# Ledger of designs, part 234: peptides against a protein of PDB entry 8PQO

Target 1, 252 residues: chain A of PDB entry 8PQO
Amino acid sequence: VLLKEYRVILPVSVDEYQVGQLYSVAEASKNETGGGEGVEVLVNEPYEKDGEKGQYTHKIYHLQSKVPTFVRMLAPEGALNIHEKAWNAYPYCRTVITNEYMKEDFLIKIETWHKPDLGTQENVHKLEPEAWKHVEAVYIDIADRSQVLSKDYKAEEDPAKFKSIKTGRGPLGPNWKQELVNQKDCPYMCAYKLVTVKFKWWGLQNKVENFIHKQERRLFTNFHRQLFCWLDKWVDLTMDDIRRMEEETKRQ

## One batch from the design tools (peptide; made by RFdiffusion4, then SolubleMPNN)

Design b1_p30_3_s1 (from b1_p30_3, 17 letters changed)
Fold by OpenDDE base, seed 1:
Structure b1_p30_3_s1 (fold): chain B 252 residues (1-252), chain A 30 residues (1-30)
Amino acid sequence: as target 1 above (252 residues)
Amino acid sequence: MNLSAELLEFLKELAILLTKLVLEKLKLLE
């Protein structure tokens, strides 16, 4: 088991982020060929558990048509079906990813707290001390181009070049996080993403777990770069606007 | 969370990796 807490600092408020996140997901899905093809929604309902109230979703990603032919032909039954269970109680979220074939031998858990700080809180997920001391804290800097793969880089999604017309935020220079403390008119937040990766196969645990963390970090980095650079597109949207966009995306 | 295009890319890479590992493991069992 490998645990890392990714801390993503953003020059937006916790309330703004909720809109921006949903917009960015919807927009990215809209621009992608195939849309929701291969995604099966099993459950989408409200939940209440241990004082936590939100929306629960259970989705299955059927990847048979999305992987290379050799994978499709050779993958065992259930290997190309990924289950995603999500508990969305913003500003807290939890996502659990499993695979039908791997069963208990594979787990990705992502627990996120969105806090109005600069990523300075320790053990925000309230782990036991013995567990917390084994968690690596990883800071993601959305303005740092060196953290972005060349194949992922897009100039229009570069926070170091983007300037928000509506808010005046950006571009984000090398010391933007430190300068943010002195900008009283600019909100900020940190997404504390505790990622737990479990791969039980002996001899492959470290390799696979590290690979998954590398991919997760890549996802978080690219997503939040997009979220910030699309600020002018979503900052004035309401939740009703977001719901409409989601419905339109489903029809495409 | 659903990260749309990024999530799909991750899932594809994950599926490819897992399939390769399974096949490798099966070969060792033969």
Scores: peptide ipSAE 0.169, ipTM 0.748, DockQ to the pose 0.614
Fold by OpenDDE base, seed 3:
Structure b1_p30_3_s1 (fold): chain B 252 residues (1-252), chain A 30 residues (1-30)
Amino acid sequence: as target 1 above (252 residues)
Amino acid sequence: MNLSAELLEFLKELAILLTKLVLEKLKLLE
């Protein structure tokens, strides 16, 4: 088991982020091409547990038509079905990813707190001290190009170049986080993403767990760069606007 | 969380990896 807490600081408010996140997800999904098998929504309902109120979703990603032919032909039964269970109680969110074939031998858990700070809180997820001391804190700087793979880089999604017309935020220079403290009119937040990765196959645990963390970090980095650079597109949207976008995405 | 398209790409790569690992394991048993 390998745990890391990724801290993503953004020059947006916690309330703004909720809209931006949903917009960015919907927008990215519009560009998804390919047909056939896809996402099956098993459950989508409200939940309440221990004072936590939100929306619970259970989705199955059927990847048979999305992987190379040799994978589709040779993969054992259930290996290409990924289950995602999500508890969305913004500003808190929990996502659990499992695989039908791997069963208990594979788990990705992502627990996120969105806080109006600069990523200075320790153990925001309230782990036991013994568990917390084994968690690596990883800061993601969306303005740092060196954290982005060349193949992922897009100039239009570079926070170091983007200037928001509607808010005046950006571009983000090397010291943008320090300068942010002096910008009274610029909100900020941090997404604390505790990622738990479990892969129990002997001899492969470290390799696979580290690989997954690397991919998660890559995903978080690229997503939040997009989110910020699309600020002018979503900052004035309402939740109703977001819902319409989500419905349009489902039709494609 | 979701992340939709980005997540799907990640899951594809993950599925490919898992399949390769399974195949390798099966080959060792034969």
Scores: peptide ipSAE 0.180, ipTM 0.751, DockQ to the pose 0.593
Fold by OpenDDE base, seed 2:
Structure b1_p30_3_s1 (fold): chain B 252 residues (1-252), chain A 30 residues (1-30)
Amino acid sequence: as target 1 above (252 residues)
Amino acid sequence: MNLSAELLEFLKELAILLTKLVLEKLKLLE
């Protein structure tokens, strides 16, 4: 098991982020071919558990048509069906990813707290001390180009170049986080993303777990760079606007 | 995280990696 807490600092408020996240998810899905193909939504309903209220979703990702032929031919039954269970109670979210074939031997859990701070809180997810001491804290700087793969880099999604016309935020220089403290009118938040990865296959555990973390970090980095650079597209939208957009999209 | 497109791509790559790793191990044992 490998645990890391990714802390993503953004020059947006917690409330703004909720809109931006939903918008960016929708936009990213549109930009990718086959964004919804192979995704089966089993459940999408409100939930309440232990005082936590939010939206629960259960999706199945069918990878049969997405992987190369040799993978499809060699994969055991159920191995290409990935289950994603998500509890969205913003500002808290939890996502659990499992596989039908691997059962208990595979787990990706992502628990996120969105806090109006600069990523300074320790153990925001309230882990036991013994567990917390094994968690690596990883800061993601969306302005740091060196953290972005060349193949992922887009100039229009570079926070170091982007200037929001509507808000005046950006571009984010090398010391943007330090400077942000002195900018009283600019909101900020941190997404604390605790990622738990378990892959219990002998001889492959460390390699796969590290790979998954690497990919998750890449995903988080790219997504939040997009989120910020698309600020002018979503900052004036309300949650009601987003809900209407989602409903309209479902009808199409 | 509801990042369906990106997640799908990630999962695809993961499946490919795992398959290759398993095959590699099998070959090493031969």
Scores: peptide ipSAE 0.248, ipTM 0.790, DockQ to the pose 0.509
Fold by OpenDDE base, seed 4:
Structure b1_p30_3_s1 (fold): chain B 252 residues (1-252), chain A 30 residues (1-30)
Amino acid sequence: as target 1 above (252 residues)
Amino acid sequence: MNLSAELLEFLKELAILLTKLVLEKLKLLE
């Protein structure tokens, strides 16, 4: 088991982030041809658990048509079905990713707290001390180009170049986080993403777990760079606007 | 979460990896 807590600092408020996140997800979905193909929603309902109230979703991603032919042909039954169980109680979210074939041998859990701080809270997810001491804190700087793979880099999604017309935020220079504390008019938040990766195959555990973390970090980095650079597109939207957008996306 | 485009790409890569690992493991059982 490998745990890392990714801390993504953004020059947006927690409330703004909720809109931006949903917008960015919806926008990315629109940009993906056939993005909804192969996604089966099993459950989508409100939940209440231990005082936590939110929306629970269970989705299955059927990836048979999304993988190379050799993978499709050779993959064992269930290997290309990824289950995502998500508990969305913003500003808290939990996502559990499993695979039908791997069963208990594989798990990715992502627990996120969105806090109005600069990523300074320790053990925000309230882990036991013994567990927490094994968690690596990883800061993702959305303005740091060195954290972005060349193949993922897009100039229009570079926070170091983007200037928000509507808010005046950006571009984010090398010391943007330090400067942010002195900008009382600019909100900020941190997404604390505790990622638990479990892969129980002996000899492959570290390799696979590290690989998954690398991919997760890449995912978080790219997503939040987009989120920020799309600020002018979503900052004036309401949750109702987002809901309408989601409905429109479903119709496509 | 629900990171649509990026999530899909991740899941694809994950599925590919898992498949390769399964195949490798099966080979080791021979």
Scores: peptide ipSAE 0.185, ipTM 0.755, DockQ to the pose 0.594

Design b1_p30_3_s2 (from b1_p30_3, 17 letters changed)
Fold by OpenDDE base, seed 1:
Structure b1_p30_3_s2 (fold): chain B 252 residues (1-252), chain A 30 residues (1-30)
Amino acid sequence: as target 1 above (252 residues)
Amino acid sequence: SNLSAELLEFLKNLAILLTELVLEQKKLLE
């Protein structure tokens, strides 16, 4: 088991982020061909547990048409079906990713707290001291181009070049995080994403777990770069606007 | 939760990796 807490600092408020996150997901899905194809929603319902109230979703990603032909032909039954269970109680969110074939031998858990700070809180997920001792804190800087793969880089999604017309935020220079402390008019937040990766196969545990963390970090980095650079597109949207976008995306 | 098209890419790569690992293990057992 490998645990890392990714801390993503953003020059947006916790309330703004809720809209921006949903917009960015919907927008990216709209721009991709076959975005909804192969996604089966099994459950989508409200939940209440231990004082936590939110929306529970269970989705299955059927990846048979998304992988190379040789993989589709050789993959064992269930290997190309990924289950995603999500408990969305913003500003808290929990996602559990499993695979039908791997069963208990594979798990990715992502627990996120969105806090109005600069990523300075320790153990926001309230782990036991012994467990917390083994968690690596990883800071993601959305303005740092060196953290982005060349193949992922897009100039229109570069926070170091983007200037928000509606809010005046950006571009983000090398010391933008420190400068936020002195900018009283600019809100900020941190997404504390505790990622737990479990791969139980002996001899492959470290390799696979580290690989998955590398991919997760890449995902988080690119997503939040997009979220910030699309600020002018979503900052004035309401939750009702987001719901309409989601419905439109589902139909396309 | 969903993180756009990048999630699909991640899941695809994950599925490919898992499949390759399974096939490799099967070869070792044969």
Scores: peptide ipSAE 0.264, ipTM 0.788, DockQ to the pose 0.639
Fold by OpenDDE base, seed 5:
Structure b1_p30_3_s2 (fold): chain B 252 residues (1-252), chain A 30 residues (1-30)
Amino acid sequence: as target 1 above (252 residues)
Amino acid sequence: SNLSAELLEFLKNLAILLTELVLEQKKLLE
């Protein structure tokens, strides 16, 4: 088991982020060829448990058409079906990713708290002390190009170059985080993403778990770079606007 | 919750990795 807490600091408010996240998810999905193909929504309903109220979703990603032919032909039954269970109670969210074939031998859990701070809270997810001792805190800097793979880099999604016309935020220089503290008019938040990766096959745990963490970090980095650089597209939208857009999309 | 289009790429790569690992392990057991 390998745990890391990724802390993504953004020059947006917690309330803004909720809109931006939903917009960016929708926008990114449009950019992907075959967006909804292979995605099966099993459950999408409100939930309430232990004071936590939100939306629960269970999705299956059928990846047979998305992988190379040799993988599709050789993959055992269930290996290409990924289950995603999500509890969205913003500003808290929990996602559990499993695979039908691996069953209990594989797990990715992502628990996120969105807080109006600069990533200074320790153990925001309230782990036991012994467990927290083994968690590596990883700060993601969306302005740091060195954290982005060359193949992922796009100039139009570079926070170090982007300037928001509507808000005046950006570009994010090397010391943008320090400067943010002195900018009273600029909101900020941190997404505390505790990622738990379990891979129980002997001799492969560390390799696979580290690989998955590397991919998750990549995903978080790219997504939040996009979210920020798309600020002018979503900052004036309300949650009602987003909900309306989602409903209209479902009707099509 | 799903984050972006990159999620699909991530899941694809994950599925490929898992498949490769499974196949490798099966060969070792034969």
Scores: peptide ipSAE 0.269, ipTM 0.794, DockQ to the pose 0.629
Fold by OpenDDE base, seed 3:
Structure b1_p30_3_s2 (fold): chain B 252 residues (1-252), chain A 30 residues (1-30)
Amino acid sequence: as target 1 above (252 residues)
Amino acid sequence: SNLSAELLEFLKNLAILLTELVLEQKKLLE
């Protein structure tokens, strides 16, 4: 088992982020050929547990048509079906990813707290001390190009170049986080993403767990760079606007 | 989670990896 807490700092408020996240997800989905094909929504309902209220979703990603032919032909039964269970109680969210073939031998858990700070809170997920001491804190700087793979880099999604017309935020220089403290009119937040990866195959545990973490970090980095650079597209939207957009997308 | 397209790419890569690992294990058993 390998745990890392990714801390993503953004020059947006917690309330703004909720809109931006949903918009960016929807926008990214539009750019994908095939969109939601192969995604089966089993459950989508409200939940309440231990004072936590939110929306629970259970999705199955059927990847048979999304992988290369040789993978589809050689993959064992269930290997190409990935389950995603999500508890969305913003500003808290939990996602659990499993695979039908791997069963208990494979788990990805992502628990996120969105806080109005600069990523300075320790153990925001309230782990036991013994567990917390094994968690590596990883800061993701959306303005740092060195954290982005060349193949992923897009100039239009570079926070170091982007200037928001509507908010005046950006571009983000090397010391943008330090400068942010002195800008009373610029909100900020941190997404604390505790990622738990479990892969129990002997001899492959460390390799696969580290690989998955690397991919998750890549995903978080690219997504939040997009989120910030699309600020002018979503900052004036309301949650109702987002809901309408989602419904319109479903009709297509 | 809610990362849609990029998440799908991640999941595809994961599926490919898992398949490769399974195939590798099968070869070792032959």
Scores: peptide ipSAE 0.256, ipTM 0.784, DockQ to the pose 0.677; fails the geometry check
Fold by OpenDDE base, seed 2:
Structure b1_p30_3_s2 (fold): chain B 252 residues (1-252), chain A 30 residues (1-30)
Amino acid sequence: as target 1 above (252 residues)
Amino acid sequence: SNLSAELLEFLKNLAILLTELVLEQKKLLE
C-alpha cells in the first residue's frame, strides 16, 4: 500500500472550485472522443452515512472499445471493467476505484478535502498517527511547467501565461503562492487529495503502486491547470447553472 | 470521478497495464 497526499493550491475559493471542477469535468469529457461512451451508471442517489450527506455514484467504465485490439482480445474477463464508487459531499469527496478481475488485490482510493488555505494543514484526513507518518505530502504547483510532460503541455492551458479577463487573476509567476497571501482580494484554496493505492500481487506492488501514483499526479496536474485556465468560462456560473446544464445534457 | 476526461485516459492505461501484468503472470506460471 502506498499513500500520498497531493496538495493542489489554486487561486480560487472553495465555492468557486466546486463550479470550476464540475465545469471542467464536463468540458474535458466533451473534448474526449467518445466521452461518456462505455460508462455505465449503476447508482446515482443521495446518501447519508455517519453524518456525512452527499451524492453517491457507482459507475462502471467498460474499456473494451477504448483499448487496443490486442488488449481487448487478450484481457481476461472483467479486466477491462473498472468500477468507480464516489461519495460526493463537497467540500469532501471520496472515490474508490476497483477492477472486476483484480478484486481485492487492487484498490485506488482518493479522499479529498477542499480547504480555504494554502495547503498548510497536517493530517486533514485525520489518519492514525501510525498511518500518517507513512504518508508523503506532495505539493502540486500548477504554474510549474517542469511538472508537466511535454506531450501534455498546451500554451492555452499554461497558468504561467493565462490572464483571466473576468477576475484579473494570473498569470501565475514563480512566487505566486507566496504573493497570494498579500492579495486580499484574491481567494485561494487547497485540495488535499489523499490517494491510497493498493496492488497486492507479489513482486509488483511497488512498481504498480508507484505507476498509479505517477499517473494520478499527472492527472491532477493537468486537470487543475485546465481548471484555472478555463476560469473565465465558468467563474460566472452558479451551481444552479451547472445543475441546469447537467440536466439539459441528460435530456439530449 | 472528479477528473473525468483525463481519468478515462488513465483508466485506459491502467487497463492496459493490468492486462499486461496478468499475461506476464500467466506466463510465469506456465
Scores: peptide ipSAE 0.265, ipTM 0.792, DockQ to the pose 0.656

Design b1_p30_3_s3 (from b1_p30_3, 16 letters changed)
Fold by OpenDDE base, seed 4:
Structure b1_p30_3_s3 (fold): chain B 252 residues (1-252), chain A 30 residues (1-30)
Amino acid sequence: as target 1 above (252 residues)
Amino acid sequence: SNLSAELLEFLKELSIFLTKLVLEEKKKKE
C-alpha cells in the first residue's frame, strides 16, 4: 500500500472551485476522443451516511474498446472492467476504484478535502498517526512547468502565461504562491487529495503502486492547470448554470 | 468524480502497463 497526499493550491475560492471543477470535467469530457463511450453509469443517487450528504455514483469503465489489441487479447475476464464508486459531498469527495478481476488485490482510493488555505493543514483526512507518518505530502504547483510532461504541455493551459480578463488573476509567476499570501483580494484554496493505492501482486506491488501515483499526479496537475486557465469560461457561472448545463447535456 | 474525464485514459494506460508487466514477469519465470 502506498499513500500520498497531493496538495493542489489554486488562486480560487472553495466555492469557485466547485463550479470550475464541474465545468472543467464537462469540458474535458467534450475534448476526449470517444466521449463517454465505454462508461456505464450503474447508480447515480443522493446518499446520506454518518452525517455526510452528497451524491453517490457507481460507474463501470469498460476498457475493451479502448485498449490495444494485445491488451484485449491477454486480459482475463473482468480485468478490463473498472468500477468507480464516488461519494461527492463537496467540499469532500471520495472515490474508490476497483477491478472485477483483481478484487481485493487492487484499490485506488482518492479522498479529497477542499479547504480555504494554502495547503498547511496536516492530516486533514484524520488518519491514525501510524498511518499518517507513512503518507508523503506532495505539493503540486500548477505554475511549475517542470512538473508537466512535454507531451501534456499546452501553451493555452499554462498558468504561467494565462491572464484572466474577468478576474485579473494570473499569470502565475515563480513566486505566485507567496505573492498570493500578500494579495487580500485574491482567494485561494487547497485541494488535499489523499490517494491510497493498493496492488497486492508479489514482486510488482511497488512498481505498480508508484506508477499509479505517477499517473494520478499527472492527472491532477493537468486538470488543475486547465481549471485555472479556463477561469474566464466558468468564473461567472453559478452552480445553477452548471446544473442546467448538465441537464442539457443529458438531454442530448 | 472530478477526474472521470481523464480516468478512462488513465485506466487504459494502466491496463497497458500491467499487461506488459505480466508478460515480462512470465518471461522471467520461464
Scores: peptide ipSAE 0.437, ipTM 0.865, DockQ to the pose 0.439
Fold by OpenDDE base, seed 3:
Structure b1_p30_3_s3 (fold): chain B 252 residues (1-252), chain A 30 residues (1-30)
Amino acid sequence: as target 1 above (252 residues)
Amino acid sequence: SNLSAELLEFLKELSIFLTKLVLEEKKKKE
């Protein structure tokens, strides 16, 4: 088991982020060829648990048509069916990813708290001390180009170049986080993403778990760079606007 | 999370990665 807490600091408010996140997800889905194909939504309903109220979703990702032939040929039955269970109770979110074949031997859990701070809270997910001491805190700087793979880099998604016309935020210089506290009109937040990865195959545990974390970090980095650079596109949107956008995306 | 499109890509890459590892392990047994 490998745990890391990724802390993504953004020059947006917690309330703004809710809109931005949903917009960015919808937009990314639109841009994907074959978007929605292979994704089966089993459950999408409100839930209430331990005072937590939100939306529960259960999706199955069928990868059979998405992977190369050699993967399809070698994958055992059920290995290409991935289950995602998500509890969205913004500003808290939990996602659990499992696989039909691997069963308890494979788990990716992502628990996110969105807080109006600069990523200074320790153990925001309230882990036991023994567990928390094994968690690596990883700060993601969306303005740091060195954290982005060359193949992922897009100039239009570079926070170091982008300036929001509607809000005046950006571009984000090397010391943008330090300067942020002195800008009274610029809100900020941190997404605390605790990622738990479990892969229990003997001899492959560390390799696979590290690989998954590497990919998750990459995903978080790219997504939040997009989210910020698309600020002018979503900052004035309402939740109803987002819902319409999501429906349109589903139809494509 | 809500990152369905990105998650799909991630899962695809993970499947490729794991398959390659399995293939390598099979070769070691030969």
Scores: peptide ipSAE 0.442, ipTM 0.866, DockQ to the pose 0.504
Fold by OpenDDE base, seed 1:
Structure b1_p30_3_s3 (fold): chain B 252 residues (1-252), chain A 30 residues (1-30)
Amino acid sequence: as target 1 above (252 residues)
Amino acid sequence: SNLSAELLEFLKELSIFLTKLVLEEKKKKE
């Protein structure tokens, strides 16, 4: 088991982020060819548990048509069916990813707290001390181009180049996080994403778990770069606007 | 985290990675 807490600092408020996240998810999906294909929604309902109220979703990702032929031919039954269970109670969110074939031998859990700080809180997920001491804190800097793969880089999604016309935020220089403290009019938040990865295959555990973390970090980095650079597109939207957009998309 | 498109790509890459690893391990045992 490998645990890392990714801390993503953004020059947006917690409330703004909720809108931006939903917008960016929708937009990113549109930009990807076949984004909805192979995704089956089993459950989408409100939940209430342990004082936590939110939306629960259960999705199955069918990868059979998405993977190369050699993967499809070699994959055991159920190996290409991935289950995602998500509890979205913003500003808290939990996602659990499992696989039908791997069963208990594979787990990706992502627990996120969105806090109005600069990523300075320790153990926001309230882990036991013994567990917390094994968690590596990883800071993601959305302005740091060196954290972005060349194949992922887009100039229009570069926070170091983007300037928000509506808010005046950006571009984000090398010391933007430090300078943010002195900008009273600019809100900020941190997404504390505790990622737990378990891959219980003898001899491959460390390699696979590290690979998954690298991919998760890549995902978080790219997504939040997009979120920020699309600020002018979503900053004036309300949650009701987002809900309407989602409903309209479902009707199409 | 509701990133369906991104997650799908991730899962695709993971599947490829795992398959290659399994093949390599089988080759080592031969």
Scores: peptide ipSAE 0.452, ipTM 0.870, DockQ to the pose 0.500
Fold by OpenDDE base, seed 2:
Structure b1_p30_3_s3 (fold): chain B 252 residues (1-252), chain A 30 residues (1-30)
Amino acid sequence: as target 1 above (252 residues)
Amino acid sequence: SNLSAELLEFLKELSIFLTKLVLEEKKKKE
């Protein structure tokens, strides 16, 4: 088991982020070829548990048509069916990813708290001390180009170059986080993403767990760079606007 | 949470990665 807490600081408020996240998710899906192909939504309903209220989703990702032929031919039954269960109770979110074939031997859990701070809270997820001491805190700087793979880099999605016309935020220089403290008019938040990865195949556990974390970090980095650089597209939208957009999309 | 499209790509890459690892391990045993 490998645990890391990724802290993504953004020059947006917690409330803004909710809109931006939903917008960016929708936009990214549109930009991706194939859209929702291979994704089956089993459940999408409100939930309430232990005082937590939100939206529960259960999706199955069918990878059979997405993977190369050699993978499809070698994969055992159920191995290419990935289940994603998500509890979205913003500003708290939890996602659990499992696989039909691997059962208890595979787990990716992502628990996120969105806080109006600069990533300074320790153990925001309230883990036991023994567990917390094994968690590596990883700061993601969306303005740091060195954290972005060349193949992922897009100039139009570079926070170090982007200037928001509507808000005046950006571009984010090398010391943008430090400067943010002195900018009273600019909101900020941190997404604390505790990622738990379990892969119980003897001899491959460490390699696979590290690989998964690397990919998750890449995903988080790219997504939040997009989110910020698309600020002018979503900052004036309300949650009601987003809901309407989602409904309109469902009708298509 | 992850974007469905991005997650799908991730899962694809993971599947490829795992398959290659398994094949490599089998070769080592030969």
Scores: peptide ipSAE 0.445, ipTM 0.868, DockQ to the pose 0.439

